# Peptides against a protein of PDB entry 3NZW: the designs that were tried, part 293

Target 1, 212 residues: chain A of PDB entry 3NZW
Amino acid sequence: TTTLAFRFQGGIIVAVDSRATAGNWVASQTVKKVIEINPFLLGTMAGGAADCQFWETWLGSQCRLHELREKERISVAAASKILSNLVYQYKGAGLSMGTMICGYTRKEGPTIYYVDSDGTRLKGDIFCVGSGQTFAYGVLDSNYKWDLSVEDALYLGKRSILAAAHRDAYSGGSVNLYHVTEDGWIYHGNHDVGELFWKVKEEEGSFNNVIG
Target 2, 222 residues: chain B of PDB entry 3NZW
Amino acid sequence: QFNPYGDNGGTILGIAGEDFAVLAGDTRNITDYSINSRYEPKVFDCGDNIVMSANGFAADGDALVKRFKNSVKWYHFDHNDKKLSINSAARNIQHLLYGKRFFPYYVHTIIAGLDEDGKGAVYSFDPVGSYEREQCRAGGAAASLIMPFLDNQVNFKNQYEPGTNGKVKKPLKYLSVEEVIKLVRDSFTSATERHIQVGDGLEILIVTKDGVRKEFYELKRD

## One batch from the design tools (peptide; made by RFdiffusion4, then SolubleMPNN)

Design b2_p30_4_s2 (from b2_p30_4, 12 letters changed)
Fold by OpenDDE base, seed 5:
Formats: sequence, structure tokens, C-alpha cells
Structure b2_p30_4_s2 (fold): chain B 212 residues (1-212), chain C 222 residues (1-222), chain A 30 residues (1-30)
Amino acid sequence: as target 1 above (212 residues)
Amino acid sequence: as target 2 above (222 residues)
Amino acid sequence: LELWAGPDTTPEEMAERVKKRLAGYEEALK
């Protein structure tokens, strides 16, 4: 798995691969590793699929309850804290989760929290999570700047996942790409890694270690 | 060492078409090397054009299917006989599975039906309730043998347009119900030849807008 | 390293995890 999120002047980019594995077996190439918690919040999934899928869906319900009670959208900080508190209650029980909660509120601006099943909760500008995270960081960190255009940011997210998919055996399939704005998230499509690889190779003249 | 789980073998296969879906399973029930039954259906019509199979430990599978069937009944009771959608069914099954997160059902669950747009739908579940909608999925003993075949024949994996030097993938298209049934039969026939836990009979449930149809075919009885 | 345990995690894999946990509980009770 490789998931990433980063904030920039235009909001947040979220990009994830879609490979599921069972040991050395590629179980699926089309897994959705982003949960659309609500129109304004995204959650990413790494680790145990069921744990992430179940509890991030649950998180959506909690966020809705907050909106009903408080008559305002929940903050990203609060949403991530709810999840963090939940996993903390299960500490030692065997949950496996590496998640990013991403949103854009007027109060907070573009905001990303990393939450994992070890009880870690971190606010940050850039996170890559999964077995391919180091490969993604390699590309992302090298090209990241706050003033990226939306187009460049989207490409950077996509390109970073591609790098991870190329090097990490546990990542691949496709890239699901999101742009999070103050008005909510925008889905920017599913990009097959194989097709994307050849396209990028041709356009950039990169990946010269692979003969076309 | 305490082992609460058995393994009754078998294989199941779901394929979604354009306006239909198929869920198939062999009828062999086995423990280790002993055949318990040559005809034990494991694919069930659960109502509302939803077919379900939970393959692995038969006791767990049966329990899960029964719980889901009951859930369908209660849904009708609570919602004035409203039809349960396939996506809602998937969510319900997730809750059933995850409710036993720390002592899971020893099953690979697949459901098939039509989505709200009338399109074929297949959902597959891990033992603890993670699920995904897919075009096809094999589960059980011979899943590792069948899935590569399905990838090739349903998803056209590793098939390319002629004259493109392998750079352009073959476009995806829907298969007809006849093509799918043939594919299922071929898959199980092949699996039966290579896996001792698969055989005896093949039951196929076909879901269309007109309801659920069942077909039965003999498999090798070795 | 975080690895995706996808929706197709096998019953066998899950069963082994459960067995290991149960074994641990039994040992702890000794």
C-alpha cells in the first residue's frame, strides 16, 4: 500500500494505490483505499482493510452526529480526534490502521491528520503512509512546494504513487486521486498504473531503467 | 492446540454482467480427505434478488447466511417490505462479519445481484467484513487457480490490441449470460481436475431483473 | 511496514491469527 496526502496553496491532494495483497498473492488491483467520510472529509486506508473501512465509516456517522448537535461542520481536528480516541480504546486488541484524515474547513484551512492504531495522532503538511511510503516521499519531497498549482499538485500526487507502485511490490493497480477544497473533495479519477507508467515514461523521459 | 475452525473445502465464483449477475459454487463438502457430501448446496437465494455464499468452514458459513436472511426479513418488517438494495446488503454483511472481529467467521463471502441501476453487482468480503464491489471474484479452495483465468477472460488482463506492441490494452466489454455460464462451467471443470476439494456438482444462480434462476451441472466425482 | 490486508484476506490466514491468539490465552492461563 501507498497512500499520500499533502496540503498546498490550493487545498489538499490525496492519492492512493489500489493493490490488495494476501502474503505474496495479489488479491486485487482495484481496492478503494480512500473512504469518503462525508462530502468534506476523506480518510485513507493502510493496514487492515476491514479495520479501516469499518471504523472510518463509523467516523462518518460520528461526524454527522456532530453536525446535527452543533449545527456546524466538524473540524478536521475533532474528526481525527474521534478516530484517535476510538483506536486508543482498542489499543492492544490488534487493530491495524494507518490513516490520514483530510479536510478543509474555514476555521482550520486545509488540514491533514495522521492517525494510526498505535495511538499516534499527528498534524502535518505531508504524509506518505504504507509499505511504499519511502518511494513516494522520494518523489514528493523533491518536488513539493506550497505554491504548486492545482494541476501540478495533482500530477505530483499521482506521480509519487506511481513511483511507489513501480518499486514497491505491495503497491500497484491504479492511482485514485482527490483534490480537497473548502467546498469539499473532488475526485480526479482512477489512473491505471500500467498505462500511466508508459505515458509518464514517454512524456518525461523517465524510468529509463525499463526498456519500452 | 485448540482449533475452533474446520475447513469444508469447496469453491465459489461470482461474475457480474451488464444486467445480470452469477454466483456459482460446487456442491462438495469435505473434511480433510473425506467427502462428507457430494451434494451440499452453498449458494443461496436470500430474497430481494440477492444471492449469497460464504465458503470455508461450513458451520460458520451457514450461520452467517442464516443471520443475513433474518436480517432481510427484519429489514422488510421495519421498512414496509422495501427491497433491500445490494449495497445495503453489503453493509449489513460487513456489520455481521465485523461483529465477530476478534473471533471471525472462517469464511470468504460473496454476494451477487443487481444494483439500483439494474447493473450486475458482485461484492466480496474478507473474514472480518472488508468488502469491495468487483466484476468477478473466486473464493475457496481453488480460488488461486480460477482467479488468474477470470482475470484473463473477464477483465482481459494481459490481452492487448493487435499491432500496438503490447502497449494498448484490450477494451473491456460485458459478457453475455451464456458466455458467463460457459466460463463458470469451464472454470469449475478445470478446478475439479486439479483440486481434490472441488467437484461432484456445480450449482449456478443467475440473477436478472426477472428473478433468480438456478442451474445445475455435474462435475467429476473423484 | 504497513501492508494492505485487503478484502480478500483468506479465511485460512485469519484462522491462523485466531489460533495463535487462542493458544496464547491458553498458555497464559497455565
Scores: peptide ipSAE 0.025, ipTM 0.670, DockQ to the pose 0.209; fails the geometry check
Fold by OpenDDE base, seed 1:
Formats: structure tokens, sequence, C-alpha cells
Structure b2_p30_4_s2 (fold): chain B 212 residues (1-212), chain C 222 residues (1-222), chain A 30 residues (1-30)
């Protein structure tokens, strides 16, 4: 798995691969590793698929309850804290979760929290999470700027996942791409890694280790 | 050391068509190398046009299916006999599975039906409740043998238009119910030849807007 | 089985997590 999120002048880019594995077996190439918690909040999934799906969906319900009770959208900080508190209650029980809670509120602006099953909760600007994270960081860190255009930011997210998919056997399938804005998240499509690879290779002259 | 789980073998297969879905399973039940039964159905009509199979440890599978059937009944009670949608069923099954997160049902669960738009739907679950809607999924003993075949024949993976040097993928098209049934039969026939835990009989449940029908075919008995 | 790593997760830690999780699945399958 490779997931990433980063903040920039235009909001947040979230990009994830779609491969699921069971040992050496590719169980699926089409897993949705982004959970749309609400129109303004995304959760990414790494680790145990069931753990992430179940609890991030649960988180969605908690966020909705918050909205109903408080008559306002839940903050990214609060949402991530709810999840963090939950997983902490199960600490030692064997949950496996590496998630990023991404959202945009008026109060907070674009916000990313990393939450894992070890109880870690971190606010940050850039996170890559998964077995392919180092490969993604290699591309992302090298090209990241706060002042990226939306187009360039989207491409950078996509390109970073592609790099990970190329080198990490546990990552692949396709890239799901999101742009989170103050008005909510925007889905920017599913990009097949194979097709994307050849396109990028041709356009950038990259991946010279592969002969077309 | 005591192992609470067994493996009763078998294989299940779900395929979603345009306006139908199928869920198939062999009828062999086996422990190690001993055939317990040559006819033990493992695909069930659960009502509301939903068919379900939980393949692996039969005791767990039966328990899970029973719980889901009960869930359907309670859903009707609570919601004035409203039909349970396939997506809601999937969510319910997730809760059933994840409820035993730390003592999981040792099963690969597949359900099939029609979505709210009348399109074929197949959902696949891991033992602890992660699920995905897919066009096709094989589970059980011969899943590793069948799934690549399904990828090729249903999703046309690694199929390209001639003369394009692999640059143009074969276009996707819906398969007819007859084509799907044939594909299922061929898959199980092939699996039976290569896997000892698959055989004896094949039951196919076909879900359409008109309801669920069942077909049975003989498989090799060795 | 999905693999996750935090910012400070080392390859060794990741490998161990994978191993543990896989073992858990295998045990559940037993």
Amino acid sequence: as target 1 above (212 residues)
Amino acid sequence: as target 2 above (222 residues)
Amino acid sequence: LELWAGPDTTPEEMAERVKKRLAGYEEALK
C-alpha cells in the first residue's frame, strides 16, 4: 500500500494506490483506500483493510452525530481525535491502522492528521503512509512546493504513487486521486498504473530501466 | 495444540452480469483427504433477492449465513417489510464479521444480487469483514486457480486488440447469463481436475429481477 | 492484508508488522 496526502496553497491532495495483498497473493487491484467520511473529510486506509473500513466508517457516523448535536461541521482535529481515542482503547488488541484524516474547515484551513493504531496522532503538511512510502517520498519531497498549482499538485500526487507502485510489490493497480478544498473534496479519477506508467515514461523520459 | 478451525474445502464463485448475478459453489465437503459429503450445499437464498455463501470452515459458514438470514428478518420487522438492499446487506455482513474480529469466522464470504439500479452486484468479504463490490470473485480451495481465469474471461485482463502491439485493451462487454453459466461450469470443471477439494456437484444460484433460480450440475467425483 | 507505515516506521518494523499480521490471518485460517 501507498497512500499520501499533502497540503499546498490550493488545499490538500490525497492519492492512494488500489492493490490489496494476502501474503504474496494479489487479492485485489481495485481496493478503495480512501473513505469519504463526509463531503469535507477524507480518510485514507493502510494496514488492515477491515480495521480501516470498519472504524473509518464508524468515524463517519460519529462525525454526523457531531454535526447533528453541535449544528456545525466537525473539525479535522476533532475527527482525528475521535479515531485516535478509539484505536487507543484497542491498543494491544491487534488493530492495524495507518490512516490520514484530511479535511478543510474554515477554522482550521486545510488540515491533515496522521493516526495509527499505535496511538500516534500527528498534524502535518506531508505524509506518505504504507509499504511504498519511501518511494513516494522520494518523488514528493523532491518536487513539493507550497505554491504548486492545483494541476501540478494533482500530478505530483499521482506521480508519487506511480513511483511507489513501480518499486513496491505491495502497491499497484491504480491511483485514486482527490483534491480537498474548502468546498469539499473533489474526486479526480482512477488512473491505471499500467497506462499511467507508459504515459509518464513517454512524457518525462523516466523509468529508463524499463524497455517499451 | 487445539485448533478451533477446520477446513472443509470447496470453492465458490460469484459473477455479476448486467442485470443478473450468479453465485456458484461445489457441493463437496471434505476434511483433509476424507470426503464428508458429496452433496452439501453452501450457496443459499437469503431472501430479498440476495444469495450468500461463506466458504471455508463449514461450521462458521453456516453460523454466519444463519445470522444473516436472521438479520434479514429483523430488518423487515424494523422497517415495515422493506426490502434489504444489497449494499445494506454488505454492511450488515461486515458488522457480523467484524463483531468477531478477535475470533473470526474462518470463511470467505460472497454475496450476490441486484443493486438498487437493477444491475448485477457481487460483494466479497475477508474473514474479518473488509469488503469490496466486484464483477467477479472466486473463493475457497481453488480460488487461486479460477480467479486468474475470471480476470481474463470476465474482465478481459491482459487481452488486447489485435495489431495494436498491446496498446489497446479489448473493450469490456457484458456477458449473457448463458455465457456466465458456461464460464462457471467450465471453471469448476477445470478446478475439479486439478484440486481434490473440489468436485461432486455444482450448484448455481442465478439472481434476476424475477427472483432466484437454482441450477445443479454434476462434477467429477474423484 | 494492507501494509501501512508511519513517518517513523522503519523497514524492519514494517516487515515485522507484516509478519505478525500474516501470522494472525494464518492462525485464523487454521
Scores: peptide ipSAE 0.017, ipTM 0.675, DockQ to the pose 0.115
Fold by OpenDDE base, seed 3:
Structure b2_p30_4_s2 (fold): chain B 212 residues (1-212), chain C 222 residues (1-222), chain A 30 residues (1-30)
Amino acid sequence: as target 1 above (212 residues)
Amino acid sequence: as target 2 above (222 residues)
Amino acid sequence: LELWAGPDTTPEEMAERVKKRLAGYEEALK
């Protein structure tokens, strides 16, 4: 798995691969590793698929309840704290979760929290999470700037996941790409890694270790 | 050492068509190398045009299916006999599975039906309730043998347009019911030849807007 | 990093996972 999220002048980019594995077995190439909690809030999934899918869906329900009770959208901080508190209750029980809660509220602006099953909760500008995270960081960190255009930021997110998919055996399938703005998240499509690879190789002249 | 689980073998296969879905399973039930039954159905019509199979440890599978069927009944009771949608069914099954997160059902679960737009739908679950909608999925003993075949025949993996030097993929298209049935039969025939835990009989449940149809075919009995 | 149970997952492996998780769950409930 490779998931990433980063803040920039245009909001948040979220990009994830879609490969599910069990040992050396590729179980699926089409897993959705982003949960759309609400129109303004996304959660990413790494680790145990069931743990992430179940509890982040649960989180969505909690966020909705908050909206109903408080008559306002839940903050990214509060949403991430709910999840963090929940997983902390199960500390030692064997949950496996590496999540990023990404959202945009008027109060907070674009916000990213990392939450994992070890009880870690971190606010930050850039996170890559999963077995391919180091590969993603390699591309992302080298090209990241706060002042990226939306187009460049989207490409950078996509390109970073592609790098991970190329080098990490546990990552692949496709890239699901999101842009989170004040008006909510925008889905920017599913990009097959194979097709994307050849396109990028041709356009950039990159991946020279592979002969076309 | 304590082992609360058994393995009763078998294989199941789901394929979604354009306006239909198919869920198939063999009827062999086995423990280790001993055949318990040559005809033990494992694919069930659960009502509301939803078919379900939970393959692995048969006791867990049966329990899960029964719980789901009961959930369907309760859903009708609570919602004025409203039809349970396939996506809602998937969510329900997730809760059933994850409710036993620390003592999981040892099963690979597949359901099939039609989505709210009348399109074929197949959902696959891991033992603890993660699920995904897919065009096709094999589960059970021969899943590793069948899935690559399905990838090739349903998803056209590694098929390219002629004259493109392998750079342009063959476009995806839906298969007809007849094509899917043939594919299922061929898959199970092949699986039976290569895996001792698959055989005896094949039951295929076909879901359309008109309801659920069942077909039965003989498999090798060795 | 295991996102899905593979076809080669055995009952014995599952049993071990259950055992480990049950122990952890009991501890977490204290």
Scores: peptide ipSAE 0.021, ipTM 0.705, DockQ to the pose 0.790
Fold by OpenDDE base, seed 2:
Structure b2_p30_4_s2 (fold): chain B 212 residues (1-212), chain C 222 residues (1-222), chain A 30 residues (1-30)
Amino acid sequence: as target 1 above (212 residues)
Amino acid sequence: as target 2 above (222 residues)
Amino acid sequence: LELWAGPDTTPEEMAERVKKRLAGYEEALK
């Protein structure tokens, strides 16, 4: 798995691969590792599939309850704290979760929280999470700047996942790409890694370790 | 050493078509090297045009299916006999599975039906309740033998347009009911030849807007 | 069952990597 999110002048880019594995077996190439909590909040999923899917869906319900009760959108900080508190209650029980809660509120601006099953909750600008995170960081860190255009930022997210998919056996399938703005998240499509690879190789002259 | 789980073998297969879906399973039930039954159905019509199978440890599978059927019943009771949608069914099954997160049902669960737009739908679950809507999924003993074949024949994986040097994938096309049934039959026939835990009979449940149809085919008995 | 990451990748390991990355990022911005 490789998931990433980063803040920039245009909001937040979220990009994830879609491969699921069971040991050495590729269980699926089309897993959705982003949960659309609401039109303004995204959650990424790494670790145990069931744990992430179940509890992040649960989180969505909690966020909705907040909105109904308080008549306002939940903050990214509060949403991430709800999840963090939940996983803390299960500390030592064997949950496996590495998630990023991403959103854009007027009060907070573009905001990313990392939350994992170890009880860690971190606010930050750039996160790559998963077995391929190091490969993603390699590309992302080399090209990241706050002043990226939306187009360049989207490409950078996509390209970073591609790098991970190329080198990490546990990552692949496709890239799901999101742009989070103040008006909500925008889905920027599913990009097959195979097709994307050849396109990028041709355009950039990269991936020279592969002939063809 | 105490082991609460058994393995009764078998294989199941779901494929979604354009306006239909199929869920198939062999009828062999086995423990170790002994055949318990040559005809033990493991694919069930659960009502509301939803078919379900939970393959692995049969006791767990039966329990799960029973619980889901009860859930369907109670859903009707609580919602004025409203039809349970396939996506809602998937969510319900997730809760059933995850409710036993620390003592899981030892099964691979697949359901099939039509989505709210009348399109074929297949959902696959792991033992603890993660699920995904897919075009096709095999589960059970011979899943590793069948899935690569399905990837090729249903999703056209590793098939490319001529003259593109493998850079342009073959476009996806829907298969007809007849084509899918043939594919299922071929898959199970092949699996039976290579795996001792698959055989005896093949039961296919086909879901269309008109309801659930059942077909049965003989497999090798060796 | 680890379906979304490699079986050898733990949340603890991931968390540690994230912390290190953030620290490095902050230093790089100085």
Scores: peptide ipSAE 0.015, ipTM 0.677, DockQ to the pose 0.081; fails the geometry check

Design b2_p30_4_s3 (from b2_p30_4, 13 letters changed)
Fold by OpenDDE base, seed 1:
Structure b2_p30_4_s3 (fold): chain B 212 residues (1-212), chain C 222 residues (1-222), chain A 30 residues (1-30)
Amino acid sequence: as target 1 above (212 residues)
Amino acid sequence: as target 2 above (222 residues)
Amino acid sequence: MFLYAGPDSTPEEIAERTAKRLAGYLAALA
């Protein structure tokens, strides 16, 4: 798995691959590793598939309850803290989760929190999470600027996941791409890695280790 | 070491069509190399046009299916006999599986039915309740033999239009019920030849808007 | 158990955890 999120002048980019594995077995190439908690809040999934799906869905319910009770959308800080507190209660039980909670509120602006099953909760501007994270960082860090245009930022997110999918055997399938703004998240499509690879190779002259 | 889980072998296969879905399973039940039964059905009609199979450790599979059937019953009681949708069924099964997250059901679960738009639907689950809607899925002993075949023949993976130099993929299209049944039969006959835990009989449940139909075919009894 | 490859998981670790879990499941099944 490779997931990433980063803040820039235009909001947040979230990009994830879609491969699930069971050891050496590719279980699926079409998994949705982003949960749309509400129109302004996303969660990413890395680690145990069931752990992530179950608890991030549960998180969605908690966020909805907050909205109903408090008559306002939950903050990204509070949402991430709920999840962090939950996984901490299960510390040592064997949960496997590496998540990013990404969203936009009037109070916080665009916000990203990293939350994992070890109890770590971090606020930051850039995170890559998963077995392919180092490959994604290689591309992302090299090209990241706060002042990226929305178009360039979307491409950078997509391109970083592609790099990880290329080098990490446990990442692949497709890239799911999101842009989070003050008006909510916008889904920017599913991009098959096979097709995307050749397109990028041709346009950039990259991936020269692969003979076309 | 104590192993609380057994493995009863077998294989299951689900394929979704445009307005139908199929869930099939062999009827062989085995422990190690000993055949316990040549006819032990493992695909079940659970009501509300939902068919289910949980393949792996048979005791766990039976328990899970029983719990789900009971869940359907209670759903009707609580919601004025409202039909349980396939997506809601999938969510319910996730909770059943994840409820035993720390002592899981050792099964690969597949359900099939029609979605609320009348389109064929197949959902597959890992032992602890992660799930995905797919066009096709093989589970069980011979899943590794069958799944690549399904990728190629249902989803047309690695197939391209002739004369395009591999630049144009074969277009996706729904298969007819006859085509799907043929693929299922070919899959199981092939798997039976190469895997000792697959054989004896093939039971296919076909879900349409008119209900669930069952078909049975003999497999090799070796 | 299916995995989305955890944040600190090497392929080997993923394989080991999966194998262990599968083995555990299998062992639980055996």
Scores: peptide ipSAE 0.119, ipTM 0.746, DockQ to the pose 0.139; fails the geometry check
Fold by OpenDDE base, seed 2:
Structure b2_p30_4_s3 (fold): chain B 212 residues (1-212), chain C 222 residues (1-222), chain A 30 residues (1-30)
Amino acid sequence: as target 1 above (212 residues)
Amino acid sequence: as target 2 above (222 residues)
Amino acid sequence: MFLYAGPDSTPEEIAERTAKRLAGYLAALA
């Protein structure tokens, strides 16, 4: 798995691969590793598929309850805290979760929280999570700037996942790409890694470790 | 060493068509190297045009299917006989599976039916309740033999249009029910040849808007 | 099915851990 999220002048970019594995077995190439909690809030998934899918869906329900009770959208801080508190209650039970809660509220602006099953909760500008995270960081950190255009930011997210998919055996399938703004998240499509690889190689003159 | 789980072998396969879905399973039940039964159905009509199979440890599979059937019954009681949608069924099964997160059902679960738009739907589950809607899925003992075949023949993986020098992929298209049944039969006959835990009989449940139809085919009995 | 390759990140590994735990319980009762 490779997931990433980063803040920039235009909001948040979220990009994830779609491969699921069971040991050496590729179980699926089409897993949705982004949970659309609500129109303004995204959760990413790494680790145990069931743990992430179950509890992030549960989180969505808690966020909706908050909105109904308070007649206001839940903050990213509060949403991530709910999840963090939940996983902390299960500390030592064997949950496997590495998640990013990404959203844009008027009060907070663009916000990313990292939450994992060890009880860690971190606010930050850039996170890569998964077995391919170091490969993604290599590309992302080398090209990241706060002042990126939306177009360049989207490409950078996609390109970083592609790099990870190329080098990490546990990442691949496709890139799912999101842009989060104050008006909500926008889905920017599913990009097959096979097709994307050759396109990028040709356009950039990159991936020269592969001879066509 | 004590093992709370058994393995009863077998293989299951789901494929979604445009306006239908199929869920198939062999009828062999084994323990170790002994055939317990040559005809033990493992694919079930659960009502509301939903078919289900939970393949692996048969005791767990039967328990899960029973619980789901009961869930369907209670859904009707609580919601004025409303038809349970396939997506809601999937969510319900997730909760059944994850409810035993720390002592899982040792099964690979697949359900098939029609979505709310009348399109074929197949959902697959891991033992603890992660699920995904897919066009096709194989589960059980011979899944590793069948799934690559399905990738190639259902999703047309690694197929390109002739004369394009591999630049144009074969376009995705739905298969007819006859084509799907052929693929299912070919999958199971091939799996039976190479896996001792698969064989004896093949039962195929076909879901359409008109209901669930069953077909049965003999497999090798060796 | 797992999204990340880590320790005990397969259904079989989960089952093994469960079996080990249960075996321990039975041993404690004996």
Scores: peptide ipSAE 0.122, ipTM 0.756, DockQ to the pose 0.209; fails the geometry check
Fold by OpenDDE base, seed 3:
Structure b2_p30_4_s3 (fold): chain B 212 residues (1-212), chain C 222 residues (1-222), chain A 30 residues (1-30)
Amino acid sequence: as target 1 above (212 residues)
Amino acid sequence: as target 2 above (222 residues)
Amino acid sequence: MFLYAGPDSTPEEIAERTAKRLAGYLAALA
């Protein structure tokens, strides 16, 4: 798995691969590793698929309850804290989760929290999470700027996941891409890694380790 | 060493068509190298045009299916006999599976039916309740043998249009029920030849708008 | 932190962990 999220002048970019594995077995190439909690809030999945799907869906329910009770959208800080508190209660029980809670509220602006099953909760501008995270960081850190255009930021997110998909055997399938703004998240498509790889290679003159 | 789980072998397969879905399973039940039964059905009509199979440890599979059937019953009681949709069924099954997250049902679960638009739907589950809607899925002992075949024949993986020098992928299209049945039969006959835990009989449940139809075919009884 | 979207644990791995846990509980009750 490779997931990433970063803040920039235009909001938040979220990009994830879609491969699931069981040991050496590729279980799926089409897993949805982004959970749409609400129109303004996204969760990402790395680790145990069931743990992430179950608890992030549960989180969605808690966020909706908050909206109903308080008549306002839940903050990204509060949403991430709910999840963090939950997984902390299960510390030592064997949950496997590495999640990012990404959203936009009027109060907070664009916000990203990292939450994992070890009880870590971090606020930050850039996170890559998963077995391919170091590959994604290599591309992302080299090209990241706060002042990226939306187009360049989307491409950078997509390109970083592609790099991880290329080098990490446990990442691949496709890239799912999101842009989060004040108006909510926008889905920017599913990009098959096989097709994307050749396109990027041709356009950039990159991936010269592959002769095609 | 204490082992609370058994493995009863077998294989299951789901394929979604345009306006139908199929869920198939062999009827062999085995422990280690001993055949317990040559005809033990593992694919079930659960009502509301939903068919289900939970393949692996048969005791866990049976328990899960019974719980789901009961959930369907209670859903009708609570919602004035409203039909349970396939997507709601999938969510319910996730909760059943994850409810035993720390002592899981040792099964690979597949359900098949029609979505609310009348399109064929197949959902697959891991032992603890992660799930995905797919066009096809194999589960059980011979899943590793069948799944690549399905990738090629249902999803047309690695197939290209002739004369395009591999530049144009074969377009996705729905298969007819007859084509799907042929693929299912070929899958199980092939799996039976290469895996000792698969064989004896093949039961196929076909879900359409008109209900659930069952077909049975003999497999090798070696 | 190598996180897989997918069953990080195969059914066999889950079974093994469960077996160990249950064996421990039984031993503690004896």
Scores: peptide ipSAE 0.115, ipTM 0.763, DockQ to the pose 0.191; fails the geometry check
Fold by OpenDDE base, seed 4:
Structure b2_p30_4_s3 (fold): chain B 212 residues (1-212), chain C 222 residues (1-222), chain A 30 residues (1-30)
Amino acid sequence: as target 1 above (212 residues)
Amino acid sequence: as target 2 above (222 residues)
Amino acid sequence: MFLYAGPDSTPEEIAERTAKRLAGYLAALA
């Protein structure tokens, strides 16, 4: 798995691969590693598939309950704290989760929290999470600027996942791409790695370790 | 060390069509190298036009299916005989599986039916309740033999339009029920040849708007 | 057990955890 999120002048980019594995077996190439909690809040999934799906879906329910009770959308800080508190209660039980809670509220603006099953909760501007995270960071860190255009930021997110998909055997399938703004998240499509790789290679003259 | 799990072998396969879905399973039940039964059905009609199989450890599979059937029953009691949708069934099964997260059901679960738009639907689950809707899924002993075949024949992976120099993929299209049945039969006959835990018989449940029908085919009895 | 390859996990760690979980599941299963 490779997931990433970063803040920039235009909001948040979220990009994830879509491969699930069981050892050497590719279980799926089409999994959705982003949960759309509400129109303004996303959760990413890395680690145990069931742990992430179950608890982030549960988180979605908690966020909805908050909205119903408080008559306002939950903050990114509060949503991430709910999840963090939950996983902390299970500390030592063997949950495997590496998540990013990404969203926009009027109070917070664009916000990213990293939450993992070890009990870590971090607010930050850039996170890559998963077995391919170091590959993604290699591309992302080399090209990241706060002042990226939306177009360039979207491409950078997509390109970083592509790099990870290329080098990490546990990442691949496709890139799911999101842009989060004050008006909510916008889905920017599913990009098959098999097609995207060759396109990028031709356009950039990159990936010269592979002969076309 | 005591192993609480067994492995009863077998293989299951789900394929979704446009207005139908199929869930198939062999009827062999085995422990180690001993055939317990040559006809032990493992694909079940659970009501509400939902078919289910939980393949792996048969005791766990049977328990899970019984729990789900009971869940369907209670859903009817609580919601004025409302039909359980396939997506709601999938969510329910996730909770059944994840409820035993720390002592999982040792099964690969597949359900098939029609979605609320009348389109064929297949959902697959890992032992602890992660799930995904897919066009096709193989599970069980010979899943690794069958799934790549399904990728090629259902989802047309690695197939290209002739004359395009490999630049245009073969377009996705729905398969007819007859085509799907042929693929299922070919899958199981092939798997039977190469896997000792697959054989004896093939039972196919076909879900349409008119209900569930069953077909049976003999497999190699080796 | 399906994995979305855990946080801060090297492929080896994932393989090990997967192997341990799969070995736990497979050991639980085996």
Scores: peptide ipSAE 0.119, ipTM 0.747, DockQ to the pose 0.136; fails the geometry check

